# Peptides against a protein of PDB entry 4HTP: the designs that were tried, part 34

Target 1, 231 residues: chain A of PDB entry 4HTP
Amino acid sequence: SQTVASHVPFADLCSTLERIQKSKGRAEKIRHFREFLDSWRKFHDALHKNHKDVTDSFYPAMRLILPQLERERMAYGIKETMLAKLYIELLNLPRDGKDALKLLNYRTPTGTHGDAGDFAMIAYFVLKPRCLQKGSLTIQQVNDLLDSIASNNSAKRKDLIKKSLLQLITQSSALEQKWLIRMIIKDLKLGVSQQTIFSVFHNDAAELHNVTTDLEKVCRQLHDPSVGLSD

## One batch from the design tools (peptide; made by RFdiffusion4, then SolubleMPNN)

Design b1_p11_6_s1 (from b1_p11_6, 5 letters changed)
Fold by OpenDDE base, seed 5:
Structure b1_p11_6_s1 (fold): chain B 231 residues (1-231), chain A 11 residues (1-11)
Amino acid sequence: as target 1 above (231 residues)
Amino acid sequence: SHLDELAEKLE
């Protein structure tokens, strides 16, 4: 069945997340998230106009925005060091070069940007002059690839993990990869709390999540902001 | 928004 996530470019989510991160005030951060959510719901209504009983929801996006609440996927088994080595290989970076050393020593402040300890930001600056300007992946495709990585990690299939990672990397812009890395590491650094994200999504979302701990159920049951948990 | 443009294409 067609889903909203199969039509939404991953770039659209990443641009929203970038706007949220760059916003200084809580109100501005909330506005950017709300605008994305409202657009998603509008698209859902249009896509499913003739279908009353669909299981489609905001879940594909929500699980990327709140990756620490992911319960469906097993662990990726991916750390910053693994990604650093992969990028050095893929980009043919000289091992003793400045960019390779930045990736490997991302915790050490080497530059003026103050990005020490944020691997995703270090990676972004290395990738920016070397990657395509616009990615081609949808949110659904990103989730499918992440599912593959988690499944293959559980199965100890390192070659297949690398294959899926290469697909993610080669089909994503530097900005998209920055956010993808943060999703994999489960730290988006948005500057907005989980409670705030839930409150913007639905008034009852935090309560339902506290009871069920099931992010998909929260997104499905509270898809309509006008329908409460008690309804 | 880009999503709004996509929604319009579905109408």
Scores: peptide ipSAE 0.087, ipTM 0.824, DockQ to the pose 0.889
Fold by OpenDDE base, seed 3:
Structure b1_p11_6_s1 (fold): chain B 231 residues (1-231), chain A 11 residues (1-11)
Amino acid sequence: as target 1 above (231 residues)
Amino acid sequence: SHLDELAEKLE
């Protein structure tokens, strides 16, 4: 069955997240998230105009925005050090070079940028001059690749994990990879709370999540902002 | 938005 996530570029989500991160005020952060969500719901209504009994929802995006609440996927088994080594290999960076050392020593403040300890930002600056300007992945494809990584980690298939990571990296811009890294590490640094994200999605979302701990159920049951939990 | 444009094409 067709899903909204199969039509939405991953770049659109990343651009929204970037706008949220750069916004200083809570109101501006909320506005950017609301605009993306409203567009998603509008697209859903158009896509499913003739099909009322669909299970499609905002879940594919929500699980990337709130990756710390992911319960369907097993652990990725990926840390910053693994990603650093992968990038050094993939980009053929000299091991003793400035960029390789930045990736490996990402916790040590190097230079004037307050990016110390944020591996995703360090990776972004290394990738920016080396990567494609525009990625080709949809949100569905990103989720499929992340599912593959989690499954292969559980099965201890290191080579297949590397293959899926390479597909993500080679088909993504530097900006998309910055956000992908943050999704994998489960720290988006948006400057907006989980409670705020839920409140913007639906008034009853936080309550339903507290009871079920199931993001998919939250997104499906509360897909319509006008239909409450008690309805 | 880009999504709004895509939605309009489906209609």
Scores: peptide ipSAE 0.090, ipTM 0.828, DockQ to the pose 0.917
Fold by OpenDDE base, seed 4:
Structure b1_p11_6_s1 (fold): chain B 231 residues (1-231), chain A 11 residues (1-11)
Amino acid sequence: as target 1 above (231 residues)
Amino acid sequence: SHLDELAEKLE
């Protein structure tokens, strides 16, 4: 079946996340998330106007926004050190060069940006002058690639993990890669709580998640903001 | 939004 996620560029999610991160106030952060969500729901209604029995939901996006709540996909087995080595190789960075050392020693404050400990931000600045490619991935494609990574990690197929990572990297802008890294590492640093995200999504979302711990179920059952759990 | 534009294309 057709999904909203198959039509939504990953760049749109990343731009939303970037706006949320840059927003200072809680209200502004909420606004940006709400706007994305409302647009998603509107698109869903348009896409599925002739099909009432669909399982499509906000889940493909939600699992990227709240990656720490992912339970369907197994562990990626990817750490910052692996990504650092991959980028050094891919970008042909001198191993003793400034950028390679920044990636490897991302926890050490070496720059003026205060990005110590945030590998994704370090990677972003390394990638920005080198990554001229426009992102082309949809949210669904990103999830498919992440599924592949998790599956291959379980199968101990490191070469295939690398292949999927390379596909993600080569089809993503520097900004998209920043967010992708944060999704993989499971720390988005949005400055908004999980509870806030749930509350904006649906009034009953936090409660349903607390009971089920199933993010897909939450997104599916509470797809309509006007229909509650008791309805 | 970009999504809104996409939605309009589906109508």
Scores: peptide ipSAE 0.080, ipTM 0.819, DockQ to the pose 0.882
Fold by OpenDDE base, seed 1:
Structure b1_p11_6_s1 (fold): chain B 231 residues (1-231), chain A 11 residues (1-11)
Amino acid sequence: as target 1 above (231 residues)
Amino acid sequence: SHLDELAEKLE
């Protein structure tokens, strides 16, 4: 079935997240998220104009924005150290080189950059001069690859995990990879709470999530901001 | 936005 997520570039989500992160005020952060969401809903309405009772929703994006609430996928089994090693291998970084050491020792403040402890930011700067300027993945494709990683982790298929990770990495810009890493590690550092994200999405979203713990159900049932839980 | 442009192409 045709989904909004199959048409939306992952880059668009990442650009939105970047804007949110860079925004200083709560109101500005909310504005950027709302603009993305409104555009998504408009696209949904256009895409599904002739189709009633579609199951398509904001869920594919929401599960990337709130990765801590992911319940459909099993654990990725991926840590920063694994990603560091993968990048060193993939980028053919000298093991004793500055960039390899930055990735491996990401928790140790090295130099004037306040990025200590943020692996994704460290990775971004290593990747920026080495990666594609523009990615090619849709939100759907990113989710498919993440599903593959989780499934293969459960099956202990390390080779297939690596394959999916390589596909994500090679088809993503440095900026997209920064956000992808944060999604995998489940720490976006947006500066907005889960409650804020839910409140912008729908007034009843937090309540429904608290009861169901089902993010997909929240996104589907509360797809229309004008239709409440009691309706 | 880019999404708005995509939406317009679907109309």
Scores: peptide ipSAE 0.082, ipTM 0.816, DockQ to the pose 0.874

Design b1_p11_6_s2 (from b1_p11_6, 5 letters changed)
Fold by OpenDDE base, seed 4:
Structure b1_p11_6_s2 (fold): chain B 231 residues (1-231), chain A 11 residues (1-11)
Amino acid sequence: as target 1 above (231 residues)
Amino acid sequence: SHLDKLAEELE
């Protein structure tokens, strides 16, 4: 079946996340998330106009926005050190060069940006002058690749993990990679709480998640903001 | 939004 996620560029999610991160006030952060969500729901209604019984939901996006709540996909087995080594190799960075050292020593403040400990931000600045300006991946494709990584991690197929990572990297802008890294590491640093995200999504979302711990179920059952758990 | 444009293209 067709999914909203198969039509939504990953760049659109990343741009939204970037806006949320850059926003200072809670209200502004909420606004950016709400706008994305409302657009998603509108697209869903249009896409599924003739199909009432669909399992499609906001889940493909939600699991990337709240990656720490992922329960369907197994562990990636990817850490910052692995990504650092991969980028050094892929970008052919001199091992003793400034950029390679920044990636390897991302916890040490080496720059004026105060990005110490945030590998994704360090990677962003290294990638920005070296990668494509516009990514080509949809949210669905990103999730498919992440599924592949998790599956291959479980199967101990390191070569296939690398292949999927390379596909993600080569088809993503620096900004998209920043957010992708944060999704993999499971720390988005949005400055908005999980509870806030749930509250914007649906009034009953936090409660349902607390009971089920199933993010897909939350997204599916509470797809319509006007229909509550008691309805 | 970009999504709104995509939705319009589906109608």
Scores: peptide ipSAE 0.075, ipTM 0.813, DockQ to the pose 0.882
Fold by OpenDDE base, seed 1:
Structure b1_p11_6_s2 (fold): chain B 231 residues (1-231), chain A 11 residues (1-11)
Amino acid sequence: as target 1 above (231 residues)
Amino acid sequence: SHLDKLAEELE
Protein backbone atom coordinates (compact mmCIF):
# COMPACT_ATOMS: atom_id res chain seq x y z
CA SER B 1 0.00 0.00 0.00
CA GLN B 2 1.13 3.51 -0.80
CA THR B 3 2.13 5.53 2.25
CA VAL B 4 3.25 9.07 2.90
CA ALA B 5 6.41 7.67 4.47
CA SER B 6 7.35 6.00 1.18
CA HIS B 7 7.48 9.43 -0.46
CA VAL B 8 9.08 11.53 2.27
CA PRO B 9 12.88 11.65 2.25
CA PHE B 10 14.48 10.81 5.56
CA ALA B 11 16.54 13.94 5.01
CA ASP B 12 13.40 16.06 5.38
CA LEU B 13 12.71 14.64 8.81
CA CYS B 14 16.34 15.08 9.82
CA SER B 15 16.35 18.68 8.64
CA THR B 16 13.27 19.34 10.73
CA LEU B 17 14.82 17.68 13.77
CA GLU B 18 17.97 19.72 13.25
CA ARG B 19 15.94 22.93 13.15
CA ILE B 20 14.11 21.93 16.32
CA GLN B 21 17.35 21.12 18.11
CA LYS B 22 18.97 24.41 17.08
CA SER B 23 15.98 26.49 18.08
CA LYS B 24 16.36 28.15 21.45
CA GLY B 25 12.75 28.79 22.37
CA ARG B 26 9.92 26.33 22.89
CA ALA B 27 7.70 28.27 20.52
CA GLU B 28 10.22 28.06 17.69
CA LYS B 29 10.75 24.34 18.31
CA ILE B 30 7.01 23.79 18.18
CA ARG B 31 6.74 25.82 14.97
CA HIS B 32 9.24 23.63 13.16
CA PHE B 33 7.50 20.45 14.25
CA ARG B 34 4.08 21.85 13.36
CA GLU B 35 5.26 22.87 9.91
CA PHE B 36 6.51 19.36 9.22
CA LEU B 37 3.34 17.79 10.56
CA ASP B 38 1.07 20.12 8.60
CA SER B 39 2.99 19.37 5.43
CA TRP B 40 2.69 15.66 6.16
CA ARG B 41 -1.07 15.91 6.62
CA LYS B 42 -1.45 17.91 3.43
CA PHE B 43 0.55 15.32 1.55
CA HIS B 44 -1.55 12.57 3.09
CA ASP B 45 -4.75 14.23 1.92
CA ALA B 46 -3.39 14.63 -1.58
CA LEU B 47 -2.00 11.09 -1.75
CA HIS B 48 -5.18 9.47 -0.45
CA LYS B 49 -7.78 11.81 -1.94
CA ASN B 50 -9.46 8.94 -3.78
CA HIS B 51 -9.06 6.35 -1.06
CA LYS B 52 -11.29 5.97 1.97
CA ASP B 53 -10.40 4.30 5.24
CA VAL B 54 -6.65 4.19 4.78
CA THR B 55 -4.52 3.03 7.68
CA ASP B 56 -1.68 5.34 6.71
CA SER B 57 -0.77 7.88 9.37
CA PHE B 58 2.04 9.91 10.89
CA TYR B 59 3.18 6.78 12.76
CA PRO B 60 6.27 6.09 10.59
CA ALA B 61 7.63 9.52 11.49
CA MET B 62 6.32 9.62 15.05
CA ARG B 63 8.06 6.39 16.02
CA LEU B 64 11.35 7.93 14.90
CA ILE B 65 10.68 11.19 16.73
CA LEU B 66 9.64 9.36 19.91
CA PRO B 67 11.78 6.22 19.70
CA GLN B 68 11.46 5.61 23.45
CA LEU B 69 7.82 4.77 22.82
CA GLU B 70 8.62 2.11 20.23
CA ARG B 71 6.77 -1.11 21.09
CA GLU B 72 6.41 -2.79 17.71
CA ARG B 73 10.11 -3.45 17.18
CA MET B 74 12.16 -5.61 19.42
CA ALA B 75 15.40 -4.23 20.80
CA TYR B 76 18.09 -3.37 18.29
CA GLY B 77 20.87 -4.66 20.50
CA ILE B 78 23.00 -1.76 19.34
CA LYS B 79 25.10 0.40 21.62
CA GLU B 80 27.47 3.27 20.97
CA THR B 81 30.48 0.97 21.28
CA MET B 82 29.17 -1.27 18.54
CA LEU B 83 28.58 1.70 16.27
CA ALA B 84 32.02 3.05 17.05
CA LYS B 85 33.63 -0.22 16.03
CA LEU B 86 31.50 -0.40 12.91
CA TYR B 87 32.46 3.11 11.84
CA ILE B 88 36.13 2.45 12.50
CA GLU B 89 35.91 -0.61 10.28
CA LEU B 90 33.76 0.95 7.57
CA LEU B 91 35.74 4.16 7.33
CA ASN B 92 39.03 2.32 7.68
CA LEU B 93 40.05 4.59 10.52
CA PRO B 94 43.42 3.93 12.12
CA ARG B 95 42.77 2.28 15.47
CA ASP B 96 45.11 4.61 17.26
CA GLY B 97 44.01 7.58 15.22
CA LYS B 98 42.28 10.65 16.55
CA ASP B 99 38.89 9.89 15.02
CA ALA B 100 38.80 6.27 16.14
CA LEU B 101 39.69 7.31 19.66
CA LYS B 102 37.00 10.00 19.62
CA LEU B 103 34.38 7.42 18.72
CA LEU B 104 35.56 4.88 21.27
CA ASN B 105 36.02 7.41 24.06
CA TYR B 106 32.94 9.47 23.28
CA ARG B 107 32.12 9.89 26.97
CA THR B 108 35.45 11.45 27.79
CA PRO B 109 35.68 15.13 26.93
CA THR B 110 38.51 15.47 24.48
CA GLY B 111 39.17 19.11 23.71
CA THR B 112 36.94 22.18 23.63
CA HIS B 113 33.88 20.60 22.06
CA GLY B 114 30.96 20.41 24.47
CA ASP B 115 29.83 17.24 22.74
CA ALA B 116 31.10 14.93 25.45
CA GLY B 117 28.74 12.03 25.96
CA ASP B 118 26.84 12.66 22.74
CA PHE B 119 28.03 9.89 20.47
CA ALA B 120 25.88 11.07 17.59
CA MET B 121 27.55 14.48 17.51
CA ILE B 122 30.99 12.96 17.69
CA ALA B 123 30.08 10.61 14.88
CA TYR B 124 28.71 13.52 12.85
CA PHE B 125 32.02 15.34 12.86
CA VAL B 126 33.91 12.19 11.94
CA LEU B 127 31.44 11.42 9.15
CA LYS B 128 31.00 14.92 7.71
CA PRO B 129 34.18 14.93 5.61
CA ARG B 130 33.79 11.24 4.65
CA CYS B 131 30.13 10.65 3.80
CA LEU B 132 27.59 11.55 1.14
CA GLN B 133 26.30 15.09 1.15
CA LYS B 134 22.76 13.90 0.50
CA GLY B 135 21.08 10.67 1.49
CA SER B 136 18.69 8.64 -0.63
CA LEU B 137 16.48 6.91 1.93
CA THR B 138 12.80 7.54 2.56
CA ILE B 139 11.26 7.37 6.01
CA GLN B 140 9.69 4.06 5.00
CA GLN B 141 13.03 2.62 3.95
CA VAL B 142 14.64 3.72 7.20
CA ASN B 143 11.88 2.03 9.16
CA ASP B 144 12.20 -1.12 7.06
CA LEU B 145 15.91 -1.28 7.78
CA LEU B 146 15.36 -0.66 11.47
CA ASP B 147 12.74 -3.43 11.49
CA SER B 148 15.30 -5.70 9.88
CA ILE B 149 17.87 -4.86 12.52
CA ALA B 150 15.45 -5.57 15.36
CA SER B 151 14.26 -8.81 13.80
CA ASN B 152 17.77 -10.02 13.12
CA ASN B 153 18.87 -9.08 16.62
CA SER B 154 16.10 -11.27 17.99
CA ALA B 155 17.24 -14.05 15.67
CA LYS B 156 20.89 -13.51 16.65
CA ARG B 157 21.85 -12.90 13.02
CA LYS B 158 24.77 -10.54 13.51
CA ASP B 159 25.77 -10.66 9.88
CA LEU B 160 22.37 -9.43 8.74
CA ILE B 161 22.34 -6.72 11.39
CA LYS B 162 25.62 -5.47 10.01
CA LYS B 163 24.26 -5.59 6.49
CA SER B 164 21.26 -3.43 7.35
CA LEU B 165 23.41 -1.00 9.31
CA LEU B 166 25.78 -0.69 6.39
CA GLN B 167 22.88 0.05 4.09
CA LEU B 168 21.66 2.77 6.44
CA ILE B 169 25.12 4.27 6.76
CA THR B 170 26.12 4.17 3.11
CA GLN B 171 22.87 5.76 1.94
CA SER B 172 22.80 8.55 4.50
CA SER B 173 24.51 11.90 4.92
CA ALA B 174 26.45 12.71 8.05
CA LEU B 175 23.51 14.74 9.32
CA GLU B 176 21.07 11.93 8.65
CA GLN B 177 23.38 9.49 10.42
CA LYS B 178 23.58 11.77 13.44
CA TRP B 179 19.82 11.59 13.78
CA LEU B 180 19.66 7.91 12.91
CA ILE B 181 22.12 7.16 15.70
CA ARG B 182 19.99 9.15 18.11
CA MET B 183 16.91 7.22 16.99
CA ILE B 184 18.67 3.90 17.55
CA ILE B 185 20.04 4.95 20.93
CA LYS B 186 16.63 6.51 21.70
CA ASP B 187 17.83 9.97 22.71
CA LEU B 188 17.08 12.77 20.25
CA LYS B 189 18.00 15.70 22.49
CA LEU B 190 15.42 17.90 20.81
CA GLY B 191 14.82 20.03 23.87
CA VAL B 192 11.08 19.39 23.75
CA SER B 193 9.18 16.90 25.86
CA GLN B 194 7.08 13.98 24.75
CA GLN B 195 4.09 15.89 26.05
CA THR B 196 4.89 18.82 23.80
CA ILE B 197 5.18 16.58 20.75
CA PHE B 198 1.84 14.96 21.55
CA SER B 199 0.16 18.28 22.25
CA VAL B 200 1.21 19.62 18.87
CA PHE B 201 0.10 16.44 17.14
CA HIS B 202 -3.35 16.30 18.75
CA ASN B 203 -4.92 17.61 21.94
CA ASP B 204 -5.99 14.11 22.97
CA ALA B 205 -2.79 12.32 21.95
CA ALA B 206 -1.16 12.22 25.38
CA GLU B 207 -4.32 10.86 26.98
CA LEU B 208 -4.83 8.18 24.36
CA HIS B 209 -1.21 7.14 24.60
CA ASN B 210 -1.38 6.95 28.38
CA VAL B 211 -4.28 4.53 28.11
CA THR B 212 -3.21 2.43 25.13
CA THR B 213 0.58 2.78 25.06
CA ASP B 214 0.11 2.24 21.32
CA LEU B 215 1.78 4.94 19.28
CA GLU B 216 0.37 3.67 16.00
CA LYS B 217 -3.14 3.71 17.39
CA VAL B 218 -2.59 7.26 18.60
CA CYS B 219 -1.42 8.35 15.18
CA ARG B 220 -4.25 6.62 13.32
CA GLN B 221 -7.13 7.51 15.59
CA LEU B 222 -6.02 11.08 16.02
CA HIS B 223 -4.86 11.66 12.47
CA ASP B 224 -7.34 14.51 12.07
CA PRO B 225 -6.62 17.25 14.60
CA SER B 226 -10.27 18.33 14.47
CA VAL B 227 -11.65 14.95 15.52
CA GLY B 228 -11.35 14.14 19.20
CA LEU B 229 -11.55 10.92 21.21
CA SER B 230 -15.10 11.67 22.29
CA ASP B 231 -16.38 12.23 18.83
CA SER A 1 8.55 23.18 2.23
CA HIS A 2 9.76 20.19 0.28
CA LEU A 3 6.69 18.25 1.40
CA ASP A 4 4.43 21.04 0.26
CA LYS A 5 6.01 20.88 -3.16
CA LEU A 6 5.49 17.13 -3.26
CA ALA A 7 1.87 17.61 -2.24
CA GLU A 8 1.35 20.10 -5.04
CA GLU A 9 2.77 17.62 -7.51
CA LEU A 10 0.11 15.12 -6.47
CA GLU A 11 -2.78 17.60 -7.07
Scores: peptide ipSAE 0.068, ipTM 0.807, DockQ to the pose 0.888
Fold by OpenDDE base, seed 5:
Structure b1_p11_6_s2 (fold): chain B 231 residues (1-231), chain A 11 residues (1-11)
Amino acid sequence: as target 1 above (231 residues)
Amino acid sequence: SHLDKLAEELE
């Protein structure tokens, strides 16, 4: 069945997340998230106009925005060091070069940007002059690839993990990869709390999540902001 | 928004 996530470019989510991160005030951060959510719901209504009983929801996006609440996927088994080595290989970076050393020593402040300890930001600056300007992946495709990584990690299939990672990397812009890395590491650094994200999504979302701990159920049951948990 | 444009294409 067609889903909203199969039509939404991953770039659109990443641009929203970038706007949220760059916003200084809580109100501006909330506005950017709300605008994305409202657009998603509008698209859902259009896509499913003739289908009343669909299981499609905001879940594909929500699980990327709140990756620490992911319960469907098993662990990726991916750390910053693994990604650093992969990028050095993929980009043919000289091992003793400045960019390779930045990736490997991402915790040490080497530059003026103050990005020490944020691997995703270090990676972004290395990738920016070397990657395509616009990615081609949808949110659904990103989730499918992440599912593959988690499944293959559980199965100890390192070669297949690398294959899926290469697909993610080669089909994503530097900005998209920055956010993808943060999703995998489960730290988006948005500057907005989980509670705030839930409150913007639906008034009852935090309560339902506290009871069920099931992000998909929260997104499905509270898809309509006008329909409460008690309704 | 880009999503709004996509929604219009579905109408």
Scores: peptide ipSAE 0.079, ipTM 0.820, DockQ to the pose 0.893
Fold by OpenDDE base, seed 2:
Structure b1_p11_6_s2 (fold): chain B 231 residues (1-231), chain A 11 residues (1-11)
Amino acid sequence: as target 1 above (231 residues)
Amino acid sequence: SHLDKLAEELE
């Protein structure tokens, strides 16, 4: 069966996350998230108009927005140092060059931007002049590739991990890669709490998550904002 | 939004 995630470009999620991050106030951050969520729900209703009781939900997006709550997918086994080396190789960066050194020494303040310690931001600036302007991946495809990475990490298949990472990287813009890195490292730096995200999604979401610790169940059971846990 | 346009196309 078709899912909403199979139709939603990953770029749309990344653009929303970028807007949230750039917003100064809590209210503006909430607005951007709400707009994305409402659009998702509207699309869901249209896509599944003739099908009742579908299992499709916001879960494919939610697990990328709250990656620290991921319980289905195993560990990626990917750190910043691995990504740095991969980018140096993929982009054919001189190892002693400025950009390679920035990626490898991402914790050391080397630049004027104050991005020390944020690998994703450092990577973004290196990638921006070198990558596609627009990515081609859907949210479903991103999740499939991330599933592959986690599975292959468990199986100790480093070559297949690299293959999936290359697919992610080559089909993504610099902005999409910035957010993808943050999803993999499990730190989005949105400036909004988990509680805020849950509260916007559904009034009972935080409570259900506290009991079940199952993000998919939360998204499925509380898909309709008008239907509560007690119903 | 992009999703809104896609939703309209499905109706």
Scores: peptide ipSAE 0.083, ipTM 0.825, DockQ to the pose 0.928

Design b1_p11_6_s3 (from b1_p11_6, 5 letters changed)
Fold by OpenDDE base, seed 3:
Structure b1_p11_6_s3 (fold): chain B 231 residues (1-231), chain A 11 residues (1-11)
Amino acid sequence: as target 1 above (231 residues)
Amino acid sequence: SRLDKLAEELE
């Protein structure tokens, strides 16, 4: 069955997240998220105009925006050190070079950018001059690759994990990779709370999540902002 | 938005 996530570029989500992060005020952050969500719902209505009983929802995007609440897929088993080593290998960076050392020692302040401890930002600056300007992945494809990583981690297939990571990296811009890293590490640093994200999505979302702990159920049952939990 | 344009194309 066709899903909204199969049509939405991952780049569009990343651009929205970037705008949210750069916004200083809560109101501006909310506006950017609301605009993305409204566009998603409009596209859903158009895509499913002749199908009333679809299970499609905002869930594919929500699980990337709130990755710490992911319960469907198992752990990735990926840390910053693993990603650093992968990038050094993939980009053929000299091991004693400045960029390799930045990735490996990402916790140490490099003096110029207040990015100490943020591996994703350090990776972004290394990747920016070396990566494609535009990615080609949809939100569905990103989730499929992340599912593969989690499944292969559970099966202890390190070679297949590397293969899926390489597919993500080679088909993504530097900006998309910054956000992908944050999704994998489960820290987006948006400057907006989980409660705010839920409140913007639906008035009953926080309550339903507190009871079910199931993001997919929250997104399906509360897909329509005008239909409440008690309806 | 890009999604709005895509939605219009599907109508």
Scores: peptide ipSAE 0.090, ipTM 0.831, DockQ to the pose 0.936
Fold by OpenDDE base, seed 5:
Structure b1_p11_6_s3 (fold): chain B 231 residues (1-231), chain A 11 residues (1-11)
Amino acid sequence: as target 1 above (231 residues)
Amino acid sequence: SRLDKLAEELE
C-alpha cells in the first residue's frame, strides 16, 4: 500500500533535524518541526485523497524522531564501537590512522570541534569527504532496514545485520548517517523535549501516549490536528 | 518544501 513514508526522502527528515539542532531558540526549533509536519500532512491528504480508511500516519517519521519510544522493533544490538569498526573496515581506514583513532576513541576530546562523546558528529566529519553527497533512501526504506537489523539481532544473525548496515551506509550522505547513528543510539540531541514534540503534533498526543504507550496508535488516532481524543 | 512539490505532483 502507498504510504507517505515511501515517498519522503530520508534526507528531508535529516535536513529538518539538522535545522532543529542548529536553531538556538525553542520557537525556531518548533517552527522547523511544524513545517515538516504540515508538509507531511498535506502530502498525506493528497496521496490518500480518494481513500477514506487508511492506516498511514506520521508514525514512520515519529518513531525516528522519538526513537527512545520505539516499542515495535526490538533492540538493534549496535553500539558506537561496532559502528566504528564497521566504518574503519568499509572505508579502509588505516587502523593507526587519525580518522580510525577518532572513531574508536570518540569519547576522548580530540581536535578543534569539541565533539567529544558524540560519535555521530565524529563520524560525520570522517564520512563527509568519503561518502555520497546525496542519499537515495526513503523514510520507509530506512525503517525497513532498521526493522531488519532488529529482527536479525534477535535471531543472532550478525552477517545479515552487517548487510543491512552496509545498505544504509552506502546509500546515505554523511549528514544522513549522522542522524541515522543518533536514531540507532536513540539520542538525537535536538534540544527540544518529548513533550514539545507531542504538543506540536497534537494537543492530546502526550495524554494518549501516557495511557497507551503506543506511538503508532498516537499517530493514527491523532492524525488530524482538529480531531480531539474525546471526539 | 520538497514535500510540497511532491504533493503538487500528486494533485
Scores: peptide ipSAE 0.089, ipTM 0.825, DockQ to the pose 0.909
Fold by OpenDDE base, seed 1:
Structure b1_p11_6_s3 (fold): chain B 231 residues (1-231), chain A 11 residues (1-11)
Amino acid sequence: as target 1 above (231 residues)
Amino acid sequence: SRLDKLAEELE
């Protein structure tokens, strides 16, 4: 069956996340998230107009927005140092060059942007002049690749992990890769709390998650913002 | 948004 996630470009999620991050106030951050969510729900209604009993939900996006709450997918086994080495190889960066050293020593303040300790931001600036301007992946494809990485990590198939990572990287813009890195590392730095995200999604979302710890169940059962847990 | 445009195309 068709899913909303199979139609939504990963770039659209990343653009939303970027807007949220750049917004100074809580209200503005909430607005950007709400706009994305409303658009998602509208698309869902259109896509499933003739099929009311579907399991499709916001879960594919939510699990990327709140990656620390992921329970279906096992650990990736990916650290910043691994990504640094991968980028150096992929981009053919001189190992003793400025950009390679920035990636490897991302914790040391070397730049004017104050990005020390944020590997994703350092990677972004290295990638920006070298990567595609527009990615081609959907949210579903990103999740499929991440599933592959987790599965292969569990199976200790390092070569297949690298393959899936390369697919993610080569089909993503610098901005998309920034957010992808943050999703993998499980730190989005949005400036909004988990509680805020849940509250915007549905009034009962935080409560249901506290009981079930199942993000998919939360997204599925509370898909309609007008239908509560007691309904 | 792009999503809105996609929704309109389905409609």
Scores: peptide ipSAE 0.064, ipTM 0.803, DockQ to the pose 0.895
Fold by OpenDDE base, seed 4:
Structure b1_p11_6_s3 (fold): chain B 231 residues (1-231), chain A 11 residues (1-11)
Amino acid sequence: as target 1 above (231 residues)
Amino acid sequence: SRLDKLAEELE
């Protein structure tokens, strides 16, 4: 069956997240998220116009927006140090060079940016002059690759993990990689709470999640903002 | 939005 996620560029999610992060006020952050969500729902309705019984939902996006709530996908087994080493290798950075050291010592304040401790931001600036300007991945493809990473981590297949990571990296812009890293590390730094995300998604979302801890169920059951949990 | 445009293309 068709999914919305198979049609939505990962870049669109990342641009939304970027707008949310850059927005200072809660209201602006909410607006950007709401706009993305409304567009998603509209696309869903169009895509599934003739099919009322579908399992498709906002879940593919939601699990990337709230990666700390992921329960279906197992652990990636990826830390900042691994990513640093991978980027150094992939970008052929001199090991004793400024950029390599920035990645390896990301916790130490370096440069003019107050990004100490945020590996994704440090990586972004290293990647920006070196990466594609436009990515090519859909949200579904990103999730498929992340699934592969988790599965291969469980299977202790480091070579296949690297393969999937390389595919993610080589098909993503620097901005997309920044957000992808944050998704993998499970810290988006949006400046908006989980509760706010749920409240914008659906009035009953927080309650249902508190009971079920099932993000997919939340997204599926509460897909329609006008249909409540008790309906 | 971009998604809105995509939705319109499906209609």
Scores: peptide ipSAE 0.085, ipTM 0.821, DockQ to the pose 0.890

